Peptides against a protein of PDB entry 2AKA. Designs and how they scored, part 94

Target 1, 299 residues: chain A of PDB entry 2AKA
Amino acid sequence: MEDLIPLVNRLQDAFSAIGQNADLDLPQIAVVGGQSAGKSSVLENFVGRDFLPRGSGIVTRRPLVLQLVNSTTEYAEFLHCKGKKFTDFEEVRLEIEAETDRVTGTNKGISPVPINLRVYSPHVLNLTLVDLPGMTKVPVGDQPPDIEFQIRDMLMQFVTKENCLILAVSPANSDLANSDALKIAKEVDPQGQRTIGVITKLDLMDEGTDARDVLENKLLPLRRGYIGVVNRSQKDIDGKKDITAALAAERKFFLSHPSYRHLADRMGTPYLQKVLNQQLTNHIRDTLPGLRNKLQSQL

## One batch from the design tools (peptide; made by RFdiffusion4, then SolubleMPNN)

Design b2_p17_6_s2 (from b2_p17_6, 7 letters changed)
Fold by OpenDDE base, seed 4:
Structure b2_p17_6_s2 (fold): chain B 299 residues (1-299), chain A 17 residues (1-17)
Amino acid sequence: as target 1 above (299 residues)
Amino acid sequence: SEIIEEIEKLIEELEAS
């Protein structure tokens, strides 16, 4: 059987070229999370490179369709500038920022028009994610006062689609009952059928506390479960700590932690990537019977 | 039109999958 993820990627590219990506109900995974939830770090950890915009406030301001493709070579390509291969991932970051500013201006506004980025790497599994703006309640800079609702409306364009899986990213060092990611997921997926939970910042929890019950899917059950990860600290990011070293530290964290040792083989970024690849592949297979007719109706 | 043709080809590939 054909590799289904690349096939869907080609469909995404084709529809994006005609400006209909937002209206598509293609099998995909939308990444949602509050500001500072660690969402960008999770994506960068998949690639093993720093390539996403950083800063205070809302960083992701357009949907980023991130297509990871396993390859012997390492480079990135944007759909809006085909033929240009990026091998310096700082240039990738700059291109995302430039392309975002081109559409939204410099006032930190948002746009629902996706940026399509494909990353070829020997360090990734085939996986497509849609990175969405982080949820916020407070406007920053010259953002409009209703920016919170603009972001929510944008997210809803993706997460309400039946074929959209939701990667809900929540920090462990905050009350999960108040997780923006889990709240929006529950709003559109009340039975928890389409939601995969990611718990970040497990290393930043107060001493004597843990998220074991959550990770064991006992506290807030999701059909597709939870996976814990440990991202680089902001200090480590600013200091340009190597992601490979951070992934080793993540593994060590789970293995050495009394509450998580028994789960260690089902935790961490590499395992998350594997699970997402499998989940997306299976989801594509499940949705294929109806996909043809839906696609034809969107032409 | 070229993009539409590409989409149609992809639909055919889906049918063959």
Scores: peptide ipSAE 0.101, ipTM 0.776, DockQ to the pose 0.135
Fold by OpenDDE base, seed 2:
Structure b2_p17_6_s2 (fold): chain B 299 residues (1-299), chain A 17 residues (1-17)
Amino acid sequence: as target 1 above (299 residues)
Amino acid sequence: SEIIEEIEKLIEELEAS
């Protein structure tokens, strides 16, 4: 029997071919977070490659449907340029930037039209994520003054869907009560049934403070809980620190930290990827009843 | 259309899983 995630990917591609965008209620995981919350780093750590646009301001300006597929080979393919295999992930980054600019122009605006990227790799589990623009309050450059609301409206097109799980990415070195990710998640999922919390920047917390209560699901409880991760610093990224080395450092961080050692086996990027694969698979299975009727009504 | 038929087949395959 074929895995459920690849099967849903084929369905997703078919809908994309007929121009259906955010109106789909397919089982999926939407990634939300404030600007600089560490979303891009989490996604790149899954792949083990630097392939997402980086920079100041709004980096993701179109929804990126990232389909990870476990394979014996490593390459990427875009739905908008079928037949072209990318083996250099710098070229993948450049294609995302070029395709984004093609639709949005050079004014750093946003578009709700998704980019569909499939990555085959021996280093990934089957997993589909929809990376959404980072929430921001301050327009930069030629961005429209209402960019905050445009981003919010775009996110709402995804996260309001009942079959959408929400990966809420929040930095630990900021007040969690003010987390943009958790705020929007709570707005559309007040009972915390569809939200998975990711806590980044645990290594950047002030000395003498920790996020133990959050990670133990005691402060702001989510049914699906929280997973802490440690990403590369901006200095490490600029210095081209290897992601594999960073993942080893992340493991060491949790094992050696007095507040997190007891949670270490349920923390870190590899565990997060495993959990997301399992949760998405189970979510697909749970949403199968009635899926046919819902999808047919959208045709 | 061919695309609609493909979607229907995929839905049926999902339901059989």
Scores: peptide ipSAE 0.131, ipTM 0.798, DockQ to the pose 0.135
Fold by OpenDDE base, seed 1:
Structure b2_p17_6_s2 (fold): chain B 299 residues (1-299), chain A 17 residues (1-17)
Amino acid sequence: as target 1 above (299 residues)
Amino acid sequence: SEIIEEIEKLIEELEAS
């Protein structure tokens, strides 16, 4: 039998062609988090390439449907420019920026119209994620004064869908009780049935503190649990530290840390990728019985 | 119409998986 994730990807592409956009209720994983929570770094670590826009403030301004496909070759394709294969991931970044600006204009506003990006790589598992704009409280530059609410409304178009899993990305060096990701997840998933917690910046916590209780699912329990990751520092990113080397350092971090050593085999980016692949696959299977009728009603 | 037909085929294929 054909893998379920690629089949759903083809459905996503077809629905995008007819303008379904955020109204689509396909099985999917939406990535949510505050600005600078580490969402982009997590996604880039899956691919092993730098390819997402970077900067201060609102960087992701359109939903990015990121379809990872295991392949013998490495290249990227956009749905909006079919037939063009990108082998330089810097060009991928530039295309995301250009396509974002084409729709949003120069005011740094947001648009709910997704960008569909497929990445073929021997280093990835089949996985589809919808990267959403980072939640913010303060507009910057020429952004509209209600940008916070515009972002929230956009996120709600995705995370309120019953078939949407939520990848909630929270930094460990901030108060988890104030996590934008977990707040929005709790609002739409009060029983914690659809939410997967990702804890970033574990290496940036104050000395003598740790996130052990969170990672052990004891503080704010989620049915699907928490996975800790260590992303490259801003210094490492600026210095173009190799992602493969960073992943090795991440493994070393968990193994050597007295609070996390016992969890090390269930932490880190590679484990997160495996879990998400399995979670999405199982979720697709579970939603299949009602999928046909639901999808036909949306046509 | 062609897109709708493609969607129907994909749904059938997905259900058969």
Scores: peptide ipSAE 0.134, ipTM 0.799, DockQ to the pose 0.135
Fold by OpenDDE base, seed 3:
Structure b2_p17_6_s2 (fold): chain B 299 residues (1-299), chain A 17 residues (1-17)
Amino acid sequence: as target 1 above (299 residues)
Amino acid sequence: SEIIEEIEKLIEELEAS
């Protein structure tokens, strides 16, 4: 069987060209999480590059369709500037910022119009993620006072779709019962059939506490389970700490932690990437029947 | 029209996989 993810990517690009992305029910993974939940770090860890906009909280203000493609070469391409290959990932970051500002203006508003970014790399598995703005209750800067609801409405355009898987990113150092990511997932996926839990900031939990019960899928069960990760600190990101070194530290963390060592082989960023690749592939296969009729009706 | 045809082609390729 051919790799299904690249085929869906081409279909996704075609629909984007006609402005049908908001109504498209293609098999995909939407990434949701509160501001500062570690969502951007997870995505950058997959690529092994710093390329996402940074600032106070999660700075994503347009949906970012991130298409990772395993390749012998490393470069990025945007759908909005076809033919231009980016080899400097700082330029990728700048292009995201510029393209975002072009549509939203400088007031840090949001837009539901996706940015489509394809990254070719020998260090990635085939994987497509839709990075969505971080949920917030408090406007920052010149954001409109109703930004919370604008973000929610934008997220709902994606996560309500039947063929959308939800990557719910929650920090371990906050009450999981109050996780914005899990709340929205529960709202649209009450049976927990489409939700994959990611637990970040496990290294920032108070001494004597752990998220073992969560990671073992015993506290708030999801059919697709939970995967813990350890991201770089904001200080490490600002200091441009090597992602490879961070991944090694993550592995060491799980292996050495008394509460997580037995789960270590099913934790961490590399395992998460593998699981997402497999789950997306399987999900595409499961949803392909009848796709023609469903998608044609949306044109 | 050309885009619609391309989409239909891609869907057919997916279903054949």
Scores: peptide ipSAE 0.146, ipTM 0.802, DockQ to the pose 0.135

Design b2_p17_6_s3 (from b2_p17_6, 9 letters changed)
Fold by OpenDDE base, seed 3:
Structure b2_p17_6_s3 (fold): chain B 299 residues (1-299), chain A 17 residues (1-17)
Amino acid sequence: as target 1 above (299 residues)
Amino acid sequence: SQTLQEIEELIQELEAS
């Protein structure tokens, strides 16, 4: 059986060319979470490079379709500038920022028009994720006062689709019951069939507290369960801490923590990447029947 | 259109997989 993810990538690119992304119900994973929940760090850890925009408030302001492709070489390509290969991931960051600003302007507004980025790397599994703007309650800077609702409306264009899986990113050092990611997931997926939980910032929890019950899927059960990760701190990111070293530290964290040791083999960024690859592949297979008729009706 | 035809071909390829 051929790799299904690359085929869906080609289909996704073709639909993007005709502006049908908003109405397309392709098998995909949408990444949702509050601002500063750790979404960007998770994605960068998959690639092993720093390449996503950083800043205060809303960092992602357009949907970023991130297509990871296992390859012997390492480079990136944008759909909007075909033929240009990026080998410097700082240039990738700059291109995302420039392309975002070209459409949204400099007022930190948002646009539902996706940026399509393909990353070839020997260090990734085949995986496509749609990174969405972080949910917020308060506008920052020159953002419009209704930015919260604009973001929600944008997210809903993706997460309401039946073939969309939801990667719900929640920080452990905040009340999970108030997780923006899990709230929106529950709204559109009340039975928890399409939602994968990611718990970040486990290393920032207060002493004597843990997220064991959450990670064991006992507190807020999801059919697809929860995976805990430990991302680099903002200080580590600013200091350009090596991602490989961070991944080793993450492994050590789970192995050495009394509450998580028994779960260590089912935690961490590498395991998350593997699970997402498998989940997406299986999801594509399950949704393929009737895809032709469904997609043609949306054109 | 050329793009529509390409989309149809890709869908067929997916379904055949």
Scores: peptide ipSAE 0.231, ipTM 0.842, DockQ to the pose 0.135
Fold by OpenDDE base, seed 2:
Formats: C-alpha cells, structure tokens, sequence
Structure b2_p17_6_s3 (fold): chain B 299 residues (1-299), chain A 17 residues (1-17)
C-alpha cells in the first residue's frame, strides 16, 4: 500500500497546476505563529538544513507548501521549476526569496499564491506542512498599514477549513495568554480539536519559571496536546551552529531540566516530526470519506 | 483535461487505500 501523504502531495500538485489557491479543503497542517515565534527554525530543524528566508519582520510572505519526502537522496524541487534539482539549500533559500519577490514585488507585500517546495531527504519523515506568514501588528518598509489584517485574512483562508490541522507555534518566554497563534486557533477551533501546540524558546524563560503546566496540557488544554522544542539561538544561527548539534543540545535540555525531565521522551523536534507524520496520516485516513464529492464541488 | 483526469484517478486511489 502506498503511503497516504505522498498520494495527497500529488493531489496538491495537480490542484496547484490548475491555479486553485486556498479554496481546497485537503487534509493538511497549516503552521501559524507570530513573528519571531521560532516557526522557521522548527521547519528547518525537520530538514536539518538552513533554507528559509531570514531577517527582521515578515520573512514568509507567501504560503509555502513544504512537502517532506523520505528518500535515499537529498535534494529539493520546486513546482514552478520543474526538472531542476537543488542540492545546495542556500540556493533553495535564494529561490524562495526570488520567487516571492517575483510575485509580490519589492515592497515586502504578501501574496496568497503558494510556493510548492518538495524536499527529498534521508533525514525526514513523510510530512506536508503549509508555512504561513507570521502574524504582526507593525508594518515594515513599504508594507501597507493594514498588513496585519492582510496576513490574518490569508491565514483564515487555510485555518478555517475543516480538514486543516493547525500547528500553533508559541514562544514560552512570552505570555501564552497573548499568543497570536493560540488566539487564531481558538477563533477557528474553539474546542481545540484541530490544533497542535508547539512551545518554543523554553531555554529563554526567566530563571525560576517553567512551562510545565502548559506542556502537561493543564493550562490551555488542546485535544492533540503540546510539544516543547528548543531551537538554535540567533547567536547560534549567526555562528552557523550545526542543526545536528542543536538537536543533541535540545535532548540534553529536556533530560537535564527538573521541570521537563519526566516529559523528555515526548518533547523535542524529532518527536514533534514523528507525531506530525502520524497525525497527518491518520487525519488523511479519517477525512477520506466524502473527499471525492467535496473535491469535485470545488473544481 | 489531463490534469482533471489525474485528479479523479488520485481521488479514486485515495478511496481505495
């Protein structure tokens, strides 16, 4: 039996070819978070490569359909550049930036037209994520003053779909009650049925504080729970700290922390990737009934 | 179109899984 995730990937590609945007209710995971929440770092840690645009302000300005495929080889392919294999992930980053600028212009605006990127790697599980622009309240550069609402409207096109799971990325060193990711998730998923919580920056919390109650699903309960991760610091990124080394440090962090030690086997980036693979696979299976009729009505 | 036919085939394959 063929894996369900690759099959849905082919379906996504086919729909993209006919110019359909966020109108499709395919089983998928949308990634949401405020700016600087650590969203890009989580995705890069799955691949084990630096390949996403970085910088101040809004870095993701188009939806990025990121299709991870377990393979014996390592390379990336864009749907808009058929036949071109990227083995240098810096070139992948540059292509994302160039393709974004081609559509949005140089004003740092946003577009709802997705970029489709497939990454083959021996280091990934089969997993498809839709990376969405980071929520912000402050326009930068030549961005329109209503950029906050434009981003919100774009996100809503994805997260309101019933077959969309929501990966809500929130930093632990900020008030979780004010998390942009959890707020938008609560608006469209008030019962917490479709939302998976990711808590980043656990290593940046004030001394004497912890997120144990959150990670144990006791503070703001989600049916699918929370997973804590530790990303590279900005200093580590600038210093080109290897992601493999960072993943080892993450494991050590959870094992050595008195508040998280008992949760260590259910924390960290590798566990998150496994959980997302399983949840997406199961979600695809659960949504198959009626998919034909629903998809045909959207053609 | 060829694309529409491919979509229909993929949906059928999904349902058979």
Amino acid sequence: as target 1 above (299 residues)
Amino acid sequence: SQTLQEIEELIQELEAS
Scores: peptide ipSAE 0.238, ipTM 0.846, DockQ to the pose 0.135
Fold by OpenDDE base, seed 1:
Structure b2_p17_6_s3 (fold): chain B 299 residues (1-299), chain A 17 residues (1-17)
Amino acid sequence: as target 1 above (299 residues)
Amino acid sequence: SQTLQEIEELIQELEAS
């Protein structure tokens, strides 16, 4: 039998073809976080390529359904341009930007219509994530003054679904109590049953401080726990530091840090990818009962 | 529609897995 994740991917593609968007209640993982929380870096670290739009303020303006598929070859495909294989990931980035602009126009607005991107790679585990716009409170440029609420409403279309797991991305160098990701997760998942915490920017914390209590799931407990990661710095990104080298540095960070060394085997991007693969697989299996009736009722 | 038929087949395959 086929792996469950690729099978659900095919189902997602089929629903997209009939205009089912945010109202679809398929087993999935939605990625939420404030702007600059490190969501894009986490996703790029899974692939090992730079391929997501970058910039200040709002960058992701449409949901990105990112389907990672383990394969012997490396290339990307978009659902909106079937048959075209992308082997240059810069072209992937440009296509995301172009397709976003095609729908949203030039006003930097948002659209709930997903972009579906499939990436084949020998370096990934099977994993599907829905990257959502970063939460913000401040409109930029010619964005509408209510952009904060538009983003929030879009996120709610995904995270309120019972079959949606929530990957809540929070930076460690900010007060976790003010985490946009954890706030929205708490609103729709008050008992922390569907939320997976990711803590970024652990390397940017003030000297003498650490996130040990958070990572040990003692401060703000989630049933599915927390995983810390270390992304490339902006300097590293600008300098085009290799992601493979960055992953090695991440491993070294956890192993050498007095507060995290005992957790090192349960931290970092590779471990996060494994956990998400397993959790998504299990979640699909758990939601299969009644899926037929539920999905048919949505058609 | 052809897409609807494909969806039904995929659902059946999922339930069989």
Scores: peptide ipSAE 0.234, ipTM 0.843, DockQ to the pose 0.135
Fold by OpenDDE base, seed 4:
Structure b2_p17_6_s3 (fold): chain B 299 residues (1-299), chain A 17 residues (1-17)
Amino acid sequence: as target 1 above (299 residues)
Amino acid sequence: SQTLQEIEELIQELEAS
């Protein structure tokens, strides 16, 4: 069987070139979650590099189609500037910010027009994710008072598509029943068929509490289950703690925690990446029979 | 357009997969 993820990537690029990305129903994974839920950290942990915009409030303001490609070399390329290879991931971050500002302006507005970023790395599995703006209730800067609804409407353009899987990122140190990610997922996927749960900030839970029941898929069942991860703290990020070291600490966390030791082999960022690769591959295969006709109708 | 031709080729490749 051919590599299906790269094939779909080429389709994504082609449709993006004609400005039809928002209307595509290609098999893909959309990443959703509230602000500070840890979405950006999860994605950066896959790559092993700091490359996403950081800051307070709404950081991701355009959809980011992140195409991870396993390769012997490490570099990034943007669809909007083909031929330019980025080896400094700080420059990748700056390009995302510049390209975002070019379209949205300086008022911290949002745009549904995707940025397409491909990252080649020996540290990644083939995987495509669409990083979406974090859900928020409070406008910042010069954002309009209805920014919450603008973000929601943007997310709905992706997550309502039948072929879209949903990576719902929720922090463990907050009430999961009130998780923005799980709420929106349940709204568009009430039977939990398209949703994969990611639980972050497990290391920040109050002493004597744990998310074992959630991670065991017993509290809020999803067909595709939950995977816990431990991201770098904001202090660690500011201090530029190495992601490789953070991944080792994550492994140690699960192995040493009384509530999670038995789950340790099915937790953590490397396992999440593997699962997502498999889930996306299988999902593409399942959708292939109808994909051709649907794509033709979108031209 | 070149892009349209590429899309058509990719669709054919999908059919062959």
Scores: peptide ipSAE 0.211, ipTM 0.835, DockQ to the pose 0.136

Design b2_p17_6_s4 (from b2_p17_6, 6 letters changed)
Fold by OpenDDE base, seed 4:
Structure b2_p17_6_s4 (fold): chain B 299 residues (1-299), chain A 17 residues (1-17)
Amino acid sequence: as target 1 above (299 residues)
Amino acid sequence: SSEIEGILELIEELEKS
């Protein structure tokens, strides 16, 4: 069953070539979070490279199907430009921006048409995620006034699917009860069966406060639990701080923090990646029979 | 499509294993 995730990748590629089908319910993990929740940083930490668009406002404007493949080599490929291998991840970022603009134009609009990006790396586990636009309430630039609802509608196309797991990314330095990610997850997954919680910005919490109760799954319980992570600060990103060094700092943070030390082995980006790999693999196995039947109906 | 058919075959083989 080691090849289940790559199999789903092939399914995604095949269906993308044919066109979008609303009836398709592939086993996948959709990543949701408010703007500035740390969602992009989590994904970049998996790869160990800076490759996602950055900026103010809505950064992700199309779904990004991110297919991570463990390999001895490191490069990226886009489904829309087969045969081109990207070894410079800055070029990957530029391609995402260009491909996004090609469809959405210059008005910073959104499109539900996915971008398919495959990253081969020795630093990743096999894992497929769908990065979705960050939830926002305020349009920027010449975005339409209803951009909030357009984003929500797009997210709902993914997260309402029964075979979609939800990676809900929430910042710890904000009221978690008002987390956009957890709210939308609760809306479509009221029993918390499909939702995995990620808590970012634990290092930015006020002194004397902590998210221990949340991380111990005692405050807002999810069947699949919560994992805390520490991302690079914006200053660190601007300063081109090495992600490997950041991951070491993350480990040190959990080990040295009085409230989190006992959880340290079940926290951090590497652990999150492992958990997601395992959960996705198991989820694929459980959904394969149903998927087969649905695929047959598409012939 | 032929690609979907190929994938279906792979799924079937995996289910039998």
Scores: peptide ipSAE 0.181, ipTM 0.807, DockQ to the pose 0.081
Fold by OpenDDE base, seed 2:
Structure b2_p17_6_s4 (fold): chain B 299 residues (1-299), chain A 17 residues (1-17)
Amino acid sequence: as target 1 above (299 residues)
Amino acid sequence: SSEIEGILELIEELEKS
């Protein structure tokens, strides 16, 4: 069977073009997490480029459909800018910011209208993710006081769908029982069937503490388990630390840590990317019959 | 749309294999 992920990409593009993407339950992975949970860093580590908006508060304010495509060439393209190839990923970041502002204005508001970004690279596996706004309780700037609920409502449009897998990103240096990502996942997936847990900031945990029980799927069990990652620090990002070097440091972290050494081969960003590729592929295969029926009903 | 029809055909072909 051919790679199914590019097929779903074509479906996403087609339905986005006709404005009916919200009515179709496409097999996809929605990325959820609180602000500063490290989800943007995880996505950038997949690409190996800095290309997402950064800053304090809400940086992702529209759903970003990120389509990674393994290719011999490296470039990005937007669905809203057909024919334009981006080779400078700083320009990709600027385009995301500009396109976001075009729709939402400059008031840091949010919009449910997706941005569709496709990245071709020899360094990626085929993978499609929907990056969603970070959950927050604190309005910034001239955001409405109910911004928390607006974000929640937007997330619910994705994560309530049966064919949506949930990549729940939680920082290890915070109480996981109070993780916004795990809370929303538990609400819509109480049996933990559609949720993949990602634990970030393992390197920032207090001395003498670890997340071993969580990573071994013993504390808050998910059918699809947990994967720990170590991202660049904010200082490293600001200092333009190389992502390749950061990935090597991540591997070294798990191999050298007394609590995680035995899990090292099932941890880290490269392993996460492989797992997501396989899980999405299998999920697409499982949902294809239902998808076919739904598409036929749209004709 | 013709695009959706084309995708449906591809899905059906894949299901047959």
Scores: peptide ipSAE 0.216, ipTM 0.823, DockQ to the pose 0.080
Fold by OpenDDE base, seed 1:
Structure b2_p17_6_s4 (fold): chain B 299 residues (1-299), chain A 17 residues (1-17)
Amino acid sequence: as target 1 above (299 residues)
Amino acid sequence: SSEIEGILELIEELEKS
């Protein structure tokens, strides 16, 4: 059987062209998390490139449909500028910013209209994610005072769909009981059937504390479990630390940590990518019959 | 949509394999 993830990519592209992407129950993974939870770093670690907008406050202001495709070559393409191949990922970042500003204007508002970005790389597994704006309670700049609710409404358009898996990104150095990601996931997935937990910032936890119970799925159980990752620090990002080197450091972190060494083979960015590929593939297979029926009814 | 029709055909073919 042909790869299912590329098939869904074609579906996403087709539906995006007719302006119905957000309203369709496509098999997909929505990435949710509070601002500064580490979502962007996780996604960039998958690609091995710096390509997402950075800054304080809300940086993702439109849904980003990120389609990773394993290929012998490395380049990126946007659906809104077909035929243009980007080989410089700095230009990819700039295009995301420009396209975001084009639609949202100067007030740093949000738009539910997705940006579709496809990245071909020999360093990725086939994987499609929808990166959503980070949840926030504090408007910045010229943002409307109800920006929190606008973001929540946007997220709900995705995560309420039955065929949407939820990648809930939570920082370990904050109280997980108050995780924005886990709260919204529990609201729409109370039985924890569609949620995959990602725990970031494990290296930033207070001395003498750890997230072992969470990672072992004992504290806040999810059917699909939790995967811990270690992202580059802001200092590392500013210093342009190589992502490949960061991945090696991540592996070393888990192997050498007394609380996590026994979990090391089921932790880290490479393992997360593999799990997401498998989960999405299986999910697509399970949802294809229903999707077919729905598509037939729309003809 | 012709694109949807094309994708639907692909899905149907994949399900037969």
Scores: peptide ipSAE 0.202, ipTM 0.817, DockQ to the pose 0.083
Fold by OpenDDE base, seed 3:
Structure b2_p17_6_s4 (fold): chain B 299 residues (1-299), chain A 17 residues (1-17)
Amino acid sequence: as target 1 above (299 residues)
Amino acid sequence: SSEIEGILELIEELEKS
């Protein structure tokens, strides 16, 4: 029933157009994490293209509804510019930046108004994610001093919804107990029913240390578990390192690491994509009756 | 409203399958 994800996409588009998004608890996956946690890299690895804005501080400043659709062709479309097909993903990046700046201005402010981006590709599974601004404690540029709370309030609009799954992205080279992603997830999902943990930067951990206990779901257990990934370094991204090569290196990393070898088949970006597709599909199926009832009540 | 109705019909059809 992979057709359920495109259905939710149509729902998102329709309700966005009529300004009623807040009134409908759509099944979705919200991506949360601190700044530089590796969220953008994970999403780009799903698509196999570089298309997200880059920079210091808060890069994502509006929610990005990323709708991945398996297709024989490769192109992108924005809801705000219907009829235009983007085949150059550099132009996709530029459009995201331009559309963000149009609303937020040049002060690197944030807006809760989502950007809706649909990507058709033969290399993706059907999957919809909402990329949210990275949590931060320090304003950058002309950002207001209370930017931390503005971001938090924005995130809460998504993650407090019962039908929202939470993709909590945490770097392994930082104290997981202080993970911004896991903190916010625990606040709104104390029983860990809606949270999927992603552990990035496993390749940047100090020698002699590992995240095995976390990945085995033994340290901070989540019902939906944890998946480790290895993203391209910022240097590799700047150098336009091939994502396919990076994914191969990721696989090799898990297979060759003594602490992760036994988990290798349940790790990595491709596995994460599959899991998210399956979990979202099942989640949509479970929530459809409620969604139907809500839609009926709005007629 | 027409869009919502169309989507609702689709959901109902999918639930029956």
Scores: peptide ipSAE 0.195, ipTM 0.810, DockQ to the pose 0.081

